# Peptides against a protein of PDB entry 8HF1: the designs that were tried, part 158

Target 1, 320 residues: chain A of PDB entry 8HF1
Amino acid sequence: NVMLYATKPTEVMVSFPHQEQVLTVTRLISAEIEKFYVSLDLMNIGVQPIRRSKSLQCLRDPSKKSFVKQLFNDFLYQMKEYGIYAASIAIISLIVEFDIKRRQAETLSVKLMHRTALTLCEKIRHLLVQKLQDMTYDDDDDNVNTEEVIMNFSTPKVQRFLMSLKVSFADKDPKDICCLVFVERRYTCKCIYGLLLNYIQSTPELRNVLTPQFMVGRNNISPDFESVLERKWQKSAIQQFRDGNANLMICSSVLEEGIDVQACNHVFILDPVKTFNMYVQSKGRARTTEAKFVLFTADKEREKTIQQIYQYRKAHNDIA

## One batch from the design tools (peptide; made by RFdiffusion4, then SolubleMPNN)

Design b2_p20_6_s1 (from b2_p20_6 with V1R H13E F14Y E15I)
Fold by OpenDDE base, seed 5:
Structure b2_p20_6_s1 (fold): chain B 320 residues (1-320), chain A 20 residues (1-20)
Amino acid sequence: as target 1 above (320 residues)
Amino acid sequence: RPETYPRVSEEVEYIEIPEP
């Protein structure tokens, strides 16, 4: 049995300058979230009735305060890692999630907690949109979705990623493109998807070339709260990608969970590769003869990234 | 000029990670 030598993808690295500068608006938003955490800790939510919900998390924080903090911490991470433009999209996901939870609240105290969180998200959204408008002459929300606004309000990592997509795919036949974009966090999939839709629409060379979709990993924490809608969306997104109606898929750990996708010619790793499994599963999707496996790294972490890839290559060769 | 992130160069350098 000649194990068909799976054509090894070309592994390439794209460096970006480390972002040390913190925008004034991001400091203001962080301070508002910290003030909210102090207020949240003082909220008496009472002993929530232990619903025998099989979700292990309902047992750890009956107040649901830790979950609220987790969502804001994920937002703060996205704002830091991807910039204020991406954060303006990410905050909408928090608004939707807190509105759902406010409606599902069994107690007035929990309802009030989610309402207070929602009001903070609306304030944050206003601060972000107002900052994006600083580059526009008109107060029209549509004017904030230009290539210039996206690039100037994105971190160096995201700027380099968008430039890499433009250089890689400008004026190509959509049928010749099968691209995966891996991110660490499930919420980043939706955020980067929204950013890419706006970037593609603002970039003439990509408008009829790239059709993005996203997949969100299963919430292992609350399989019961994974809406029938999220599961339907995932199945539809995968099917569109299989049928060639989408040629770029943004995903997190979803492909590690055994989702079968076709052979891809491009795999972008936007966030650091933290596990051997992520390396093997993501790289194992780049199966065409000219496939590229693209890593994004800060300049300061370049050598450490190279050494980590060498360790993963060695470990992969020892198993294969 | 509004406070923005530093603009990176438009040149995308793809550095091949050599085999060790």
Scores: peptide ipSAE 0.611, ipTM 0.948, DockQ to the pose 0.762
Fold by OpenDDE base, seed 4:
Structure b2_p20_6_s1 (fold): chain B 320 residues (1-320), chain A 20 residues (1-20)
Amino acid sequence: as target 1 above (320 residues)
Amino acid sequence: RPETYPRVSEEVEYIEIPEP
């Protein structure tokens, strides 16, 4: 029971202004996805032959339409919660996934469905990149990765998160840093990873200080369907973090999946803490001397967040 | 001026959540 003697982390909150303003490009993209859903519902893709592969793939909607809608719904969530810059990275992951699904399609109708989804993703990508270029003098894609562009096209939550990293880690020894960043959704891990790579590259004080990795949660529905590539990548990312070759790990529910990660001096909770288990497990990783457990909250939700933490502290003390 | 998100202050306030 080494956890019982762990120094309690300092629990801190960073507030951010609530994002009320919906950007015109965000509204346009949402409307294009809604139009696509109407067209998708009208598509006759036929009954997919249930491949009697004994593996639980049978629980995926035989229409595959639900999976397409899930990916776009996850994209819409990321665009809303993290902003246009993060969305420009997130859309690439959809393009890759739909291209794989298009190539693996057993029927012409399913192939066409994934092709239509890809066409929409390319349109969305163009709209996002064009919007990022509104602040650049040059049309070069490399010019959209400046600190200024990242900050102006990120939500207040993401801006506060990036500033918190800069303040916490500027000019520090990389060896003194062991940081976890918790996000709610597996797809957010890769999106925030790409954003952090660009932000670190644009921020001199963080260059050679932060080396990020990400970990996507195991697909609990079918661990057997994790690609050999994804499993190899997860093992490599964990090993790099254990070996100190990476000092910041972005993760979703990693601790619920029984992945043993080292004790950290910083734990950032980028998304709301929804469960007591997530609170205890994430906080239980902030166990070095002077460890910080950092919560991000909208100003309007500040009091509610404090009360939730008090409830979780009480429940934790009753079990300890 | 391009339509952007509101810029937050560069000052990051870390508010310790007090013990109740």
Scores: peptide ipSAE 0.617, ipTM 0.949, DockQ to the pose 0.777
Fold by OpenDDE base, seed 2:
Structure b2_p20_6_s1 (fold): chain B 320 residues (1-320), chain A 20 residues (1-20)
Amino acid sequence: as target 1 above (320 residues)
Amino acid sequence: RPETYPRVSEEVEYIEIPEP
């Protein structure tokens, strides 16, 4: 029995300066969302019929208000963690979701609730796009997708991530690259994907090197609400990555569901490793010779991150 | 100047997490 010593990936940390500065636009957007929550709590949407789906142990909020708040809270998190450039992409996902929910509304009151949420999303989108345009000197160049705009309107964390990709993959053969990028949240996959597409297109050294895809884990909570389109897209994205038509895959932590992804040479953990399971699953994808497992941490959290990795290594060795 | 995030240095430091 040749125990194939799974070559342990090299675990490396990339640090970024902690951002204390809150942009004025982010404060304005947060205040508009808080005002909306007050208005949302006052909305009488009536008693919604509790569709007891037998499979969903989770009591669906009969008001659907908690779901609306969850989407905006997820947006606020993305804006904080990744910056206003990523937020300008993330808000489109909220617009799409609320438009679907508005069209599916069985009552006028629920339809109005989702319409109000959409109106807020369009206002937020306008504020974000206007802020991105503050760097466009020429009134005629609507191109907010330059490397300069991306870098100046991304958090230090995202800037370090993009620089790490450039340093790691500039002018390399696309075939030699098999990269995973792990993020905590489902909606982060899509906004980071959109950000990466624009960054790669603006970066000549990466334009023909990196072909990104994203994978949204199956939301165990609502397989019935995954659009047929989303399921088809997920299957296509996975297949493109398996076939080598994509060499960078953005994944949420929900790789729990047995998606056999090929051995990767790079695994980037963009968000903090919050669970032992996420550590083992993500690290377990870095299986090639000379594989790198890259963690991003704030400078102030370096020691805490190192200690957490030591605890996870110990726990992994105690189970193995 | 537009209010932007602090620009990080172009130098990426990779700190290897040593085996304890």
Scores: peptide ipSAE 0.618, ipTM 0.950, DockQ to the pose 0.772
Fold by OpenDDE base, seed 3:
Structure b2_p20_6_s1 (fold): chain B 320 residues (1-320), chain A 20 residues (1-20)
Amino acid sequence: as target 1 above (320 residues)
Amino acid sequence: RPETYPRVSEEVEYIEIPEP
């Protein structure tokens, strides 16, 4: 019985400087969202009719306001963790969501709430785009997607991630690349996907090398038509990755649900590893010869991260 | 100069996490 010892991936860490400086535009946007939350708490949207289905109990007034706050809190997290360039992409997803919810609104009060949220998103988008244009001499929209703009308006974590991709994959054969990028939050997958498309297009050494896709988690909360489209998109994205039409996939905790993907040679963990399950499931995808499992950590958290990985490695060896 | 994030070095240090 030749136990084919699956080659353990090489576990590596990339450090980045802790970001203490918050841009003036980021403070302004945060203050506008806080003012909006005060206004939102004062809005009377009335008691929404309780449809008796367990799935529709989530349609009460508190849940509609809570959902609006959740989307803006996810946006604030993305702006803080990834920077204002990533935030300029993330805000478009909020605009789309609030426009859909505005059109689907059963009451005038709910329609007005989503309209007010949408108006704030358009103001935020304008502030972000105007700030990206501060580096462009020409008012032409085409100039905001340069490597220089992306790097200067991304956090040190995102800069180190992009540099790690460039060093790892510059001028390689696309067939030799099977890469996963793990992020904590569902909405981050789409934001980082848009950032990577623009970065790859601005980086000659990567244009014909990396073809990204993204996979968003199943939204078990909304059984609506959007959840069917999202499931179709997930199936298409997975199939493109299996067929080799895409060689880099951005995913959240979705792979913990047992999505069968091929063995990968690179696994990047962009956000902190918060659970043992995330560690085992993500590391378990790095199965090729010389596979790399890459962690990103702030310099201040380096020692704590190493100790946490030792605890997870020990716990994994005790179960195996 | 526009207010930007601090630029990191182009050198990426990969630190192997040794077995304990």
Scores: peptide ipSAE 0.612, ipTM 0.948, DockQ to the pose 0.770

Design b2_p20_6_s2 (from b2_p20_6 with V1R T4V E10D H13V F14Y)
Fold by OpenDDE base, seed 3:
Structure b2_p20_6_s2 (fold): chain B 320 residues (1-320), chain A 20 residues (1-20)
Amino acid sequence: as target 1 above (320 residues)
Amino acid sequence: RPEVYPRVSDEVVYEEIPEP
């Protein structure tokens, strides 16, 4: 009985400089969102019946105001962690969501609340696009998606991630690539997917090498609110990755044990590993010969990250 | 010059995390 010891992946770390500098446009956008929160708190939208449903389903604060604040807080997080270029893509998802909620509004007061949120999103989009155009001589929309614009308007973490992809995959056979990218938040999957599409299109060495896809983790809150369309899209995305039609998959949750994905040769952890479960399940996907498990860390957090990985390795060896 | 993020070097160093 040759126990084929599953080859353990090589665990590697990529450091990036800690960003203390906040761009002027980022401060302006944050101040506009804070002013909007003050106005939102003053809006009378009526008493929403707090359905005290005892079931875990009600963890979405059914407050239509709380949902609006959550979307803007997720946007502010993405702008801070990934930069202005990623924020220009992320704001489109908010525009789409608030327009849907505006059309579905049961009351005039709720319709006006979502309209005010939508107007703020359009103002933010204009400020972001105008800032991306500061590097372009021509007002043509096509000029904002260059490698130079993407790199200059992305955080040091995102720049190191993109360069790691370029160094790892430039001029390789697409069939030899099976890559996973893990992010913390659901909305980050779509944002990083849009950023990668534009980066790959602007980078000749990657244009016919990487085919990205994304998968949003199942909403733990209620599978009943996942649209039939979202479930069909998730199945299609997984199937494209299994068939080799996509060779890079972005995920916000560890692919639950029931998602049979091929053994991957690269696993990138773009955001900090916050749980032992996330460590074990993400590392467990890097199963090919010479597979790499890549962590991104700020230089200031390097030692703390190493110590956290040692604790996770110890805990994993005690269970195995 | 437009206000931009600090540019990282094009060199990516993969630091292997040693076994303790």
Scores: peptide ipSAE 0.619, ipTM 0.951, DockQ to the pose 0.774
Fold by OpenDDE base, seed 2:
Structure b2_p20_6_s2 (fold): chain B 320 residues (1-320), chain A 20 residues (1-20)
Amino acid sequence: as target 1 above (320 residues)
Amino acid sequence: RPEVYPRVSDEVVYEEIPEP
């Protein structure tokens, strides 16, 4: 009886200082979004005919205003949690989405609403890019993607995460790396992916070591709203990770869908572990010898994080 | 000086979560 000791991953915690200071640009952007919400509530876009299509479209606010607010609320969350550098990438996803919705608008009023949202996104993008340029002498777009700019315009959590990647993977063989990064929100996958691409490109020790990809769960988005392009991209990204052409994968709640992801040697949990299921599924991917399961916590939440992991360990041992 | 986030130390400490 070879007891296959399922090599339990080493569970480790990385602490970061709690960020209380809000940048002036972040306050300006938040105030512009709040002003926009007041304007949006006053917009008469008419009652959209409830298309009785059995698709999740029927559950959408017939005004489509709630969807606009959701995208800006997700942006505000990303700006707060990850910083203005990640926000400069995240705003591009909003621009693309609102331009698509503007073009697909069946009414002039809905078209105008999405145009107004798009104009705000361009203003936000300008404010963010201008702020990133405060550290650059030259107006060249490539100059805002340096390690220094990324680190200075990222939250302490993201700075610790990036440094953890650098320390863990500097000058390693790419084939020896199988890394998962878990985030809470779908849109966070895209902005952290873009941030990692720029960080890896600006960090010599990582340029030929880490090849990132991202995947997003299907469950929270009606299959009708996943563009054929997004589904193709996700399938390609998963295949590249399976084939070893990518060695770092950014995931949201993807594992809830039974996507068979390889056994990894590193699992990073960038956002708080909110559920036992997330704990078991994410930890269950760290299956190689010497696998690490890395949690990020604010210093003030350190004890609470430890106690939560003890509860999850106990619950896991009671089921196993 | 540009208004930036506080810079964390370059030292990364992996603290093992002890068994209870």
Scores: peptide ipSAE 0.615, ipTM 0.952, DockQ to the pose 0.757
Fold by OpenDDE base, seed 4:
Structure b2_p20_6_s2 (fold): chain B 320 residues (1-320), chain A 20 residues (1-20)
Amino acid sequence: as target 1 above (320 residues)
Amino acid sequence: RPEVYPRVSDEVVYEEIPEP
């Protein structure tokens, strides 16, 4: 029994300044969503027929209003944590979802609710794009995808993350890279993926080096309701990462779902490590020689982050 | 000047988390 002593990854921390300043556009968008919630609460959408689909879908709020609020709350979180550039990508996912729900609406009242949500998303998209254009001389949407625009309209956390990728992977051989990026929320995987595509395209040192993919965690509550398209996409993304056709994978809960991925040389934890299981599972993927386990922390939370890692190290050693 | 997020330094410091 060769105990493959998996080489312990080097645990490193990247500090970023805490963002206290809220941009005027983010305040405006938040206020528009709050006004929309007041209007949404006043909407009479009637009792939705409980389709006795035998699956646990009955746990979705019969009003469907909670799902609308959830999507906007997830958007507000992404805008706060990652900035207005990531938010400009995240809003597209809401537009797509609300348009699908609008088309699938069984009642005129539900159709109108999703149409109103969609109209708000288009307004938010316009406000975000207009703000990104404040740094461009040309009104072309393609000109908002420069390294400068991405960096200036991303939170300090995201700026440090992007610079960490640049420093770690500039001009390297793509085959020598196997990177995981962990995020807390499934919707963050998509917006960070879109942000990375644009950043890599705008950064010559990374353009032919990093090939990102994302994996949305399986909806454990309703695996039967994952679209056939989403399941096919997940399988394809995992296979591309296994085959080395992608060398960076963005994920939220890959390891909790028992998805086997290869040993990685870099594991980035973009959001706070909230559980011991997340720590052990994510760190357990950094198994190559000289593997790095990279944490991002606000300067004010640095000591708390260190103490949390010490607690997790202790707990891990007690079970090993 | 457009209202933007504070720019962090281009220097990335990987601080090793020491053993306690």
Scores: peptide ipSAE 0.614, ipTM 0.951, DockQ to the pose 0.768
Fold by OpenDDE base, seed 5:
Structure b2_p20_6_s2 (fold): chain B 320 residues (1-320), chain A 20 residues (1-20)
Amino acid sequence: as target 1 above (320 residues)
Amino acid sequence: RPEVYPRVSDEVVYEEIPEP
């Protein structure tokens, strides 16, 4: 009886210096969003009629103001955690969302609210793009997508992540790569996807090696608001990854929703592991021979991260 | 020079998390 020892992945940690310094542009953007929140609280948009059949979320925010604040808070989180380059991509998703909602607005007051939010997003986009151009001689948008610009305008965490991809996958056969990248938030998947497309295109050693895709978890709170386009994209992205047409998948809590992906040889956890379920599900995908489970941690949080992994290992062994 | 994030070293160290 050859006990097929299920090869446990090697659990490794990559440390990065803690970012204490906040760029002047990020402070300006944060201040503009705070001013907008004060203005938003003063807006009379009326009570939206509760349609009897709409999800519990429509009951919590009849004004739709909380949803606008959520999108800007998610943007502020991405700008803080990933940097201004990632924020320049993230803001486009807000622009698209607010333009759709502006067009779908049932009242003039709600239409005006989304228009004001959209105007702020365009101002933020200009501030971010102008800051990226500080490293370029030409006002050409293509010049802001260089490896140097990406690295200089990304947080130390993102810089370490990109370098980890470069070192791990430079000049490898694309067929030998099956990589998952886990992020905490839904909107981060698309932001990091756009960043990786630009980084891979600017990095010769990766250009023909990595083909990224992204998958967003289902919005458990509002499945009815998940666009038909997003559902089609998820189905296509999963299929491309299963067929080997993509070899790197960026995902959030998607595995908790019972979406089965193949066994991977690399699993990167870009954000802190906050739950035991996330640990088990993500680690459970690193099942190939020589599989790596890679964690990113700030140097100051290194010991706390190690202790958290020991607790999760213990809890996993008690269930197995 | 533009205000940028601190550049990390190009060296990537994969530190194995030991078994307790």
Scores: peptide ipSAE 0.624, ipTM 0.953, DockQ to the pose 0.770

